# Designs tried in a protein design run: peptides against a protein of PDB entry 6TME. Part 26

Target 1, 324 residues: chain A of PDB entry 6TME
Amino acid sequence: NRLKRAYIALQAWKKAFYSDPFNTAANWVGPDVCSYKGVFCAPALDDPSVLVVAGIDLNHADIAGYLPPELGLLTDVALFHVNSNRFCGVIPKSLSKLTLMYEFDVSNNRFVGPFPTVALSWPSLKFLDIRYNDFEGKLPPEIFDKDLDAIFLNNNRFESTIPETIGKSTASVVTFAHNKFSGCIPKTIGQMKNLNEIVFIGNNLSGCLPNEIGSLNNVTVFDASSNGFVGSLPSTLSGLANVEQMDFSYNKFTGFVTDNICKLPKLSNFTFSYNFFNGEAQSCVPGSSQEKQFDDTSNCLQNRPNQKSAKECLPVVSRPVDCS
Target 2, 324 residues: chain A of PDB entry 6TME as posed
Amino acid sequence: NRLKRAYIALQAWKKAFYSDPFNTAANWVGPDVCSYKGVFCAPALDDPSVLVVAGIDLNHADIFGYLPPELGLLTDVALFHVNSNRFCGVIPKSLSKLTLMYEFDVSNNRFVGPFPTVALSWPSLKFLDIRYNDFEGKLPPEIFDKDLDAIFLNNNRFESTIPETIGKSTASVVTFAHNKFSGCIPKTIGQMKNLNEIVFIGNNLSGCLPNEIGSLNNVTVFDASSNGFVGSLPSTLSGLANVEQMDFSYNKFTGFVTDNICKLPKLSNFTFSYNFFNGEAQSCVPGSSQEKQFDDTSNCLQNRPNQKSAKECLPVVSRPVDCS

## One batch from the design tools (peptide; aimed at target 1 D57 E103 R131)

Design b2_p14_7_s3 (made by RFdiffusion4, then SolubleMPNN; from b2_p14_7, 5 letters changed)
Fold by OpenDDE base, seed 4:
Structure b2_p14_7_s3 (fold): chain B 324 residues (1-324), chain A 14 residues (1-14)
Amino acid sequence: as target 1 above (324 residues)
Amino acid sequence: STLPELKLTPLSNP
């Protein structure tokens, strides 16, 4: 009986709670698991006459505990939303049995260990949110072979390089922000045909921006701020016909910010502050447009306010990185 | 910029 397996799983999970401040699991008593708060039943896909546990929603429950291996008995779960809790430990490998998993949100918890590779085993996964945890180590390249709509990885402890497989991703939204990613952005990034929003904020990324970024014609948000990027902005950024928000602040960029970038047709906000740019086009000057907001603060620009000193600029500007 | 957000529809019982 599927509901009997679900009962075993949910009772094991209730036992794995250390704190339930809202008494969310108070009604988790008896065999009627479909009456449990945050448990959602639906007709089984293979037999509409059979009721199964199809979803879990424990979002914002502030529950402290761990995910026990018995959760692998919830084999009919397609939606697993447990964000904004205090769950700790690792994601159980037993969740590989949840072959219907469609949306997996464990964000804003205290999960640790490597990337939860069990997520790669789910053939129908479309949404993955693991942000605001303590996941560590390398990002597996296979994550981008998944047909995901969204990939939220931000605010973790991921390290190493971004996999070159990123170009295979069909995701519209990808976040890498506030990790320990290093190396260059892969040139394959330009192959992300469905990409609307990508965020690299607050990593250890370095090198030149790949010219292939300019192929991201559907991008509305591109944020590469708070990294170690060097060289000039690629001239191919003029290809970002739909970009609305662009942030390159807090890097080591040099050279000239061109008209072709600042005149992008949908650009509403362009921040390039806290770099070593030594020139900008008149179209890039803050206040030059009523429709566009620019920030050129703390560069090496002449005749602009709030710029770096010549002493700070000279060592960097005199040694431009060739990105050719 | 702000981090992108996907709005999920709350789960409901059928």
Scores: peptide ipSAE 0.022, ipTM 0.662, DockQ to the pose 0.732
OpenDDE base, seeds 1, 2, 3, 5: peptide ipSAE 0.018, 0.019, 0.022, 0.018; ipTM 0.643, 0.671, 0.674, 0.675; seed 1 fails the geometry check

Design b2_p14_7_s4 (made by RFdiffusion4, then SolubleMPNN; from b2_p14_7, 5 letters changed)
Fold by OpenDDE base, seed 3:
Structure b2_p14_7_s4 (fold): chain B 324 residues (1-324), chain A 14 residues (1-14)
Amino acid sequence: as target 1 above (324 residues)
Amino acid sequence: SSLPELKLTSLSNP
């Protein structure tokens, strides 16, 4: 019965392929779905004597097509990996029936529409990769109420603010890069207990950095580059005891880059170029350390190469944003 | 063949 439902689903999906350049679905013939290329069977969790379709891996298949609603018949699927294809349309709401969903990777496709809220219906979801698509609109705040290990949202069309619920996330990796997010980083960010990597690159984020970033003790990568952030760097960034990669480049930051930031014990790369910083500690100067790389290019620093002109600096530096 | 593995990959897709 379960494999018969899987057969119906997989045959419906094969019919939804517009192009299969590598003939990935060429062997998708007959009732033996466990022999299908990219289909993986395992013993059912509720009955080990029953074989079920537990996983799909069609990564890098260059398949053009869509996800038909019949995929909701794959009720035993825990792993769904269709990375680097040309699938289009929306994620079917019928996938809400896949209650065992653990890993969902639809990255590097042509999916459109709002955030796939069906992902929020999966109680056991641990990995969500929807990056490199055309998803749009607001990010649902409920995404951060999920016990996810990773959240990949980068390279989409998401808009509006980052939800304040971000502080509830247990994810180790979160990417917001290359979207249209706006507003401030929520102060609740400091509550992300398991965070190792967070990336905000290439959004419309603005305002001051929250002091609560300094509470992210496990962060190894913090990238806030290519935004509209203003004010001084928070002094609390000295609390980032495990940060290795830090990027604040291409913003509107002002003030002094402190010794306490540049002397962070695990810091390997710190980029603060293309801002309006008017001073830096000697420990922040590029070439001052063999163990650390710094980039101070295109700031308002005195006696440093490749700085902005006084004409560019004066209007900004003379009107610092107070973040206090 | 084994089931797909969890991929905590870099920012870029391979």
Scores: peptide ipSAE 0.034, ipTM 0.729, DockQ to the pose 0.079
OpenDDE base, seeds 1, 2, 4, 5: peptide ipSAE 0.031, 0.029, 0.026, 0.025; ipTM 0.728, 0.719, 0.697, 0.679

Design b2_p14_8 (made by RFdiffusion4)
Pose (drawn by RFdiffusion4):
Structure b2_p14_8 (pose): chain A 324 residues (1-324), chain P 14 residues (1-14)
Amino acid sequence: as target 2 above (324 residues)
Amino acid sequence: SSLPAASHTPFPSP
């Protein structure tokens, strides 16, 4: 009995609810699971006459609990939204039985430990949001082999390198912000298809920017701020024909900012503050344009306000890194 | 700087 399996799974889950501030599971009684709050039923994909539990949405319920193995019984679920709860512990391995999983959002919870590799087992997975948890350790490179449209990893404790496999991703949006990733951005980044937005804010990345970034001609947001990148901006960045938001602030970049970048057609907000740039094109000057917003604070630029001191600048400016 | 908001797929109905 199909809905009985859903009943057992949801009752096992209610048992694990230690605190439900909004009494969200108050109506989770009896066998009519489709009437349970946050449970969404629909016709079976292969038979419109059969009723199935196809979605779970408890966004913003602030429920403290954990996900028990019995949730593996919800075999028809394709949508799982639990943003802003207090669900703790790990994602049960039994969730690999949810073979129709398409969109999995466990953002802003209390999950911990290694990357939830059960997500790699779902053949139809398109949306994966694990941001704002306590996941840590290495990132499974094979994640970028799945045909994910969106990958949100920001605000965890992931460590080590960006996988070389990133160029295989078909994602339109990828976030790595606020982890402890280290090392270089892989040269394969230029092979990412469909990429519109990529956010690296606040990691421990270094090395020079790969010239292959310039191949991302559909990118609208490229944010590499608050890392440790060195070298000059690659001249290949003129290929970012669609970039709208570009932020390289808080790095160790040196050299010139040219109009090759500052005159990009759709570029509207270009922040390169807190680096070691010693020259900039006139068109790159903040306050100079009514359409484009620039920010050059704390660089090594003559005749500009709030720059670094000459004392701090000369050691770094006179020793540029050979990107080789 | 900002981070992208989640956009969700709608739930079907019987």

Design b2_p14_8_s1 (made by RFdiffusion4, then SolubleMPNN; from b2_p14_8, 5 letters changed)
Fold by OpenDDE base, seed 1:
Structure b2_p14_8_s1 (fold): chain B 324 residues (1-324), chain A 14 residues (1-14)
Amino acid sequence: as target 1 above (324 residues)
Amino acid sequence: SSLPELVYSPFPSP
């Protein structure tokens, strides 16, 4: 009896609420779980005559509480959307029983602990949103071996290097922003054939940008701002035929920003401010195009406004990092 | 009731 199991799970969850400001669970009474606010029923995939709980949507409910292990009884749930709440603790391992999980959104909560490895157990998972939590430790390499369309990891406490398995990802959107990732961007990044948007903002990433970034032909957004990247921009960035937004600001880049980058055909915004670039092509100058916005602020450029002092530039520019 | 639609944005909902 699937709805009876769902009733047990949902009643256990209601008991795990510390606060329900909007009284979202006020109607969570009695066996008719399909009438519960934020609970969605559908015919079971294996038996269309059986009604099952197929989705949960508690987005923006401001609910404080935790996820009890009894949620593992929701075995027919394919959509689990609980973003913008105040849920705390860990993601229960019992959710491994939710083998139909397709969309898992626990973003903007207070979850803690390591990466929720239970997400790796879901064979049909397409969307993983765990952003704006307190997840910590290493990112499992196996996340990129999954056939995910979107991976939202930003605004957490993840550490260590980005796994080299990133090149296997089929995701169109991947966010690493505002974590504690360190080391280099893996050269395998160029193998991300479906990638449209990738965001590295506000990590501890370092080293040279891999030349293989230029192989990301479908990328529309590439943001590597607020890191520790060094060296020159790869000449292969001229291959980013679809890039619209590109941000390299707040790094330690050096060298010359070239025409072949600034003349990218779909480039609308290119920010390379707060680096140590010592030259730019005329096509990179802010105001040189009506169709493109550039920011060259706080570099080591000659004859440009708002640049770093010679005292700040000389120690860095005189010691260029060889990325070859 | 219908299942909720997929709502993913690169930007968080406030």
Scores: peptide ipSAE 0.030, ipTM 0.720, DockQ to the pose 0.053
OpenDDE base, seeds 2, 3, 4, 5: peptide ipSAE 0.022, 0.024, 0.024, 0.027; ipTM 0.705, 0.679, 0.693, 0.707; seed 5 fails the geometry check

Design b2_p14_8_s2 (made by RFdiffusion4, then SolubleMPNN; from b2_p14_8, 6 letters changed)
Fold by OpenDDE base, seed 1:
Structure b2_p14_8_s2 (fold): chain B 324 residues (1-324), chain A 14 residues (1-14)
Amino acid sequence: as target 1 above (324 residues)
Amino acid sequence: STLPELVYSPFPSP
């Protein structure tokens, strides 16, 4: 009996709660698991006459606790939404039995340990949100070999380089922000054919931006702010025909911000502040357009307000990094 | 009960 297994799992989970401020699990009593708050039942995909637990939604419940291994008995769950809680520990390996997993949202919790490799075992996974946790170590390259629509990794403790496999990703949204990623952005990034939004904010990324970024024709948001990037902006960025928001602020970029970048047809906001740019086209000047917002603050620009001193600029601008 | 809908949000849940 599938609902009996679900009952065992849900009762084990209730016992794993340290705090339930909203009494979310107060009605988690008795065998009728489909009446439980945050538990959703549906006809089984393999037998429409059988009712199964198909989804969990405990979002915003502020529950403190852990995920017990008995959750692996929820074999019919396709939706697992437990964001904005205080769950701690690791994602149980027993969740590999949830072969129908489609949406996995454990964001805004207190999960620790390495990347939850159990997520890689789910063949039908489309949405992965693990942001705002304490996950650490290397990102497994295999994450980008999965047919995911969205990958939220931001606000964790991930380290090492961005995998070269990123170019295989079918995701429309990928967030790396506020981790400890290092090294260069892979040249394979230009192969992300479905990419709409990519966010690298607040990492230890470095080197030159790859020219292949200009191949991201569908990208609407590109944020690489608060990193260690060097060199000039690639001239190929003129290929970003759909970019609306672009942020390169708080890096070590040098050279000239070109007219062909600032005149991008969909560009609404372009922030390149807190770099070492030594020139900009007139189309890049803040206030030059009513339709576009620019920020050129704290660069090495001549005849612009709020720029770095010659003492700060000269050591960097006189030694440009060649990205060719 | 109806299953939750897909939530695509680049922003953190409050």
Scores: peptide ipSAE 0.033, ipTM 0.723, DockQ to the pose 0.076
OpenDDE base, seeds 2, 3, 4, 5: peptide ipSAE 0.023, 0.019, 0.036, 0.020; ipTM 0.713, 0.671, 0.733, 0.674; seed 4 fails the geometry check

Design b2_p14_8_s3 (made by RFdiffusion4, then SolubleMPNN; from b2_p14_8, 5 letters changed)
Fold by OpenDDE base, seed 3:
Structure b2_p14_8_s3 (fold): chain B 324 residues (1-324), chain A 14 residues (1-14)
Amino acid sequence: as target 1 above (324 residues)
Amino acid sequence: SSLPSLVYSPFPSP
């Protein structure tokens, strides 16, 4: 019964292929779906004597097509990896029937429409990769109520603010990069107890950095580059005991870059170029350490090379944003 | 057959 449903689903999907350059689905013939290329069977969790389709891996198949609603018949699928294809359209709501979904990777495709809210219906989801698509609109706050290990949202068309619920996330990796997110980073960010890597690159984020960033004790990568952030760097950033990569470049930051930040014990790379910083500690100067790389280019620093002109600096530096 | 195990980078190279 289960494999028969899988056969119906997979044959419907094969019919939804517009192009299969590598003939990946060439062997998708007959009832033995477990022999299909990219289809993986395992014993069912509820009955070990029954084989079910437990995984799909079509990564890098360059398949053009769409996801038909019949994929909802793949009720035993826990792993769905279709990275680097040319699938288009929307994620079918019928996938809500895939209650065992654990890893969902549809990255590097041509998916469109709003955030695929069907992903929120999967109770066991741990990995969500929807990056490099054309998903648009608001990010649902409920995404951060899920017990996800990783959330990849980068390179989409998401807009509006980052939800305050971000602090509830148990994810170790979260990427917002290359979207249209706006507003401030929520103060609740400091509550992300498992966070190792967070990336905000290339959005329209603004305001002051929240002091609560300093509570991210496990963060190894913090990239806020290419945004509209203002004010001074929070002094609480001295609490980032495990940060290795930190990037604040291409913002509108002002003030002084302190020793407490540049002397972070695990810091390997700190880029704060293309801002309006008017001073830096000696420990922040590029070349001051063999173990740490710094970039202070294009700020308002005195006696440093490659700085902004006084004409560019004066209007900003003379009117610093007070974040306190 | 065994399910594939995949390691994901935060930024996959296209």
Scores: peptide ipSAE 0.028, ipTM 0.700, DockQ to the pose 0.050
OpenDDE base, seeds 1, 2, 4, 5: peptide ipSAE 0.027, 0.021, 0.021, 0.021; ipTM 0.709, 0.675, 0.691, 0.686

Design b2_p14_8_s4 (made by RFdiffusion4, then SolubleMPNN; from b2_p14_8, 6 letters changed)
Fold by OpenDDE base, seed 3:
Structure b2_p14_8_s4 (fold): chain B 324 residues (1-324), chain A 14 residues (1-14)
Amino acid sequence: as target 1 above (324 residues)
Amino acid sequence: SSLPELVYSPFPKP
């Protein structure tokens, strides 16, 4: 009986709670698991006459505890939303039995260890949110072989390079922000056909921006701020016909910020502050447009306010990185 | 800039 397995799983999970401040699991008593708060039942996909646990929603429950291996008995779960809790430990490998997993949100918890590779085993996964945890180590390249709509990785402890497989991703939204990613952005990034929003904020990324970024025609948000990027902005950025929000601040960029970038037709905000740019087009000057906001603060620009000193600029500007 | 957001239904889509 599927509901009996669900009962075993949910009772094991209740036992794994250290704190339930809102008494969310107070009604988790007895065999009627479909009445449990945050447990949602539906007709099984393989047999509509059978009721199964199809979803878990414990978002914002502030529950402290861990995910026990018995959760692998929830074989009919397609939605697992447990964000904004205090769950700790690792994602159980037993969740590989949840072959219907469609949306997996464990964001804003205290999960640790490597990337939860069990997520790669789910053939139907469309949404993966693991942000605001303590996941560490390398990002598996295989994550981008998944047909995900969204990949939220931000605010973790991920290290190493961004996999070149990123170009295979069908995701519209990808966040790398606030990790420890290093190396260059892969040139394969330009192959991300469905990409709307990508965020690299606050990593250890370096090198030149790949020219292939300019192939991201559907991108509305591109944020590469707070990294170690060098060289000039690629001229191919003029191809970002739909970009609305663009941030290159807090890097080591040099060279000239061109009209072709600042005149992008959908550009609303362009922040390139805290770099070593030595020139900008008139169209890039803050206040030059009513429709666009620019920030050129703390560069090496002549006749602009709030710029770096010549002493700070000269060592960098005199040794431009050639990205060709 | 703000982190991107995507909203999904709390119920499975077939």
Scores: peptide ipSAE 0.034, ipTM 0.696, DockQ to the pose 0.490
OpenDDE base, seeds 1, 2, 4, 5: peptide ipSAE 0.033, 0.024, 0.027, 0.021; ipTM 0.741, 0.701, 0.712, 0.667; seed 4 fails the geometry check

## One batch from the design tools (peptide; aimed at target 1 Y132 A150 F152)

Design b2_p15_1 (made by RFdiffusion4)
Pose (drawn by RFdiffusion4):
Structure b2_p15_1 (pose): chain A 324 residues (1-324), chain P 15 residues (1-15)
Amino acid sequence: as target 2 above (324 residues)
Amino acid sequence: FEEELKERVEEILEE
């Protein structure tokens, strides 16, 4: 009996609810699971006459609990939204039985430990949001082999390198911000198709920017701030024909900022503050344009306000890194 | 759906 399996799964889950501030599971009684708050039923994909539990949405319920293995019984679920709860522990391996999983959002919870690799087992997975948890360790490179449209990893404790496989991703959006990733951005980044937005804010990345970034001609947001990148901005960045938000602040970049970048057509907000740039094109000057917003604070630029001291600048400015 | 993704990214950019 199909809905009985859903009943058991949801009752096993309620048992694990230690605190439910909004009494969200108060009506989770009896066998009519489709009437349970946050449970969403629909016709079976292969038979419109059969009723199935197809979605779970408890966004913002602030429930402290954990996900028991019995949730693996919800075999018809394709939507799972639990943003802003207090669900703790790990994602049960039994969730690999949820073969229709399409969008999985466990953002802003209390999950911990290694990347939830059960997500790699779902053949229809398109949206994966694990941001704002305590996941840590290496990132499974095979994650970029799945045909994910969106990958949100920000605000965890992931470490080590960005996988060389990133160029295989078909994602329109990827966030790495606020982890402990290290090393270089892979040269394969130029092979990412469909990419519109990529955020690296606040990691431990270094090395020079790969010239292959310039192949991302559909990118509208490229944010590499608060890392440790060195070298000059690659001249290939003129290929970012669609970039609207570009932020390289808080790095160790050196050299010139040219109009090859500052005059990009759709570029509206270009922040390159807190680097070691010793020259900039006139068109790159903040306050100079009514359409474009620039920020050059704390660089090594003559005749500009709030620059680094000459004492701090000359050692770094006179020793540019050979990107080789 | 595209608007939602943009909103999620904007929330990150505000950090």

Design b2_p15_1_s1 (made by RFdiffusion4, then SolubleMPNN; from b2_p15_1, 7 letters changed)
Fold by OpenDDE base, seed 4:
Structure b2_p15_1_s1 (fold): chain B 324 residues (1-324), chain A 15 residues (1-15)
Amino acid sequence: as target 1 above (324 residues)
Amino acid sequence: MKEKLKQKVNEILSE
């Protein structure tokens, strides 16, 4: 009996709550699990006459607790949304039994441990949100082999390099922001055919930007700010025909910011502040356009306000990194 | 939000 299994799982979960400030689980009593607050039932895919637990929504419940292994009994769950809680511990491996998992949102919690590799076992997963947790270690390369629409990894403790498999991703939105990723952006990034938004903010990424970024024709948001990138901006960035928001601020870029970048047809905001650029085209100057906003603050530009001192610029500008 | 999830669940299960 599927609902009996769901009852066991949900009662085990209720017992795993340390605090329920909104009394969300107050009505989690008795065998009628479909009446439970935040539990959604639907006809089973294999038998429409059977009602099953198909979704969980406990978003914004501020519940403190952990995910017990008995949650693996919720085998009919396709949507699992528990964001903005205080759940701690690890994601149970028993969730591998949830083979219908389509959307998994555990964002804004206190989860720890390595990347939840159980998410890789779900064949139908389309949405993965694990942001704003304490997940650590390496990102498994296999995450990008999955047919995901969105991948939210930001605000965790992930480290090491971004996998080369990123180019296989079909995701429209990917966030790496506020982790400890290091190394270069993989050249395979240019193969992300469906990419609209990518965010690298606040990592330890370094090296030159790959030329292949210019192949991202569908990108509307590209943010690489607050890293350790070096060298000149790739000339191939002129290929970003749909970019609206672009941020390269707080890096170690050098060289000249060209017209071909600043005249991108859909560009609305381009921030390249807090670098070591030593020149910019007139089209890149803040106030040069009414339709475009630019920020050139804290570079090594001549005849511009709020630039770095010669003492700060000279050691970097005199030793440009050749990315060729 | 609850209604949207229910609709989404039904949509997914109808595919």
Scores: peptide ipSAE 0.031, ipTM 0.725, DockQ to the pose 0.039
OpenDDE base, seeds 1, 2, 3, 5: peptide ipSAE 0.009, 0.028, 0.027, 0.011; ipTM 0.475, 0.705, 0.713, 0.472

Design b2_p15_1_s2 (made by RFdiffusion4, then SolubleMPNN; from b2_p15_1, 6 letters changed)
Fold by OpenDDE base, seed 2:
Structure b2_p15_1_s2 (fold): chain B 324 residues (1-324), chain A 15 residues (1-15)
Amino acid sequence: as target 1 above (324 residues)
Amino acid sequence: MKEELKKKVQEILAE
């Protein structure tokens, strides 16, 4: 009996709640699990005459607790949305039994431990949101072998390098922001054929930007701000035909910001402040366009306001990093 | 919200 298994799972979960401020689970009583608040039933895929628990939505319930292993009994769940709670601990390995998992959102919780590798076991997963948690360690390379539409990893404690397998990703949106990623952006990034938005904000990334970024023809948002990138901006960035928002601020870039970048056809906002650029084209000057917004603050530019001192600039500008 | 999720579940299950 599939609903009986669901009852066992849901009652175990209710017992795992430390706090339920909105009394979300108050009606989680009795065998009729389909009447439970936040529980959604549907006809089973294998037998339309059988009703099963197909979805969980406990978003914004502010529930404190953990995910018990008995949740592995919810074998018919395709949608699991529990964002904006205070769930803690690790994602149970028993969730590997949820082979129909399609959307998994555990964002904005208190989860800890390594990347939840159980997510890699779900063959039909399309949406993964684990942002705003305390996940740590290395990102498994296999995450980018998944046919995901979106990958939200931001605001965690992930470390090490970005896997070279990133080029295999079919995701339109990928967020790495506010982690502890280090090393260079892999050259394989240019192979992300469906990429629209990628965010690297606030990591420990370094080295030169790969020329292959210019192959990201569909990217509308590219944010690499608040890292340790060096060298000149790749000339191949002129290939970003659809970029609207571009941010390279708070890095250690040097060299000249060219017309070919600032005249990108769909560029709306380009922020390259807080670097060591020693020149810019007239098309890059803030106020030069009504359609584009630029920020060149705190560089090594001559005859521009709010620039770094010569004392700060000279040691860096005189020793440019060669990215060739 | 319940009906929207139910609809989405049905859509996923129908695929």
Scores: peptide ipSAE 0.047, ipTM 0.733, DockQ to the pose 0.037
OpenDDE base, seeds 1, 3, 4, 5: peptide ipSAE 0.009, 0.032, 0.038, 0.010; ipTM 0.547, 0.718, 0.736, 0.502; seed 1 fails the geometry check

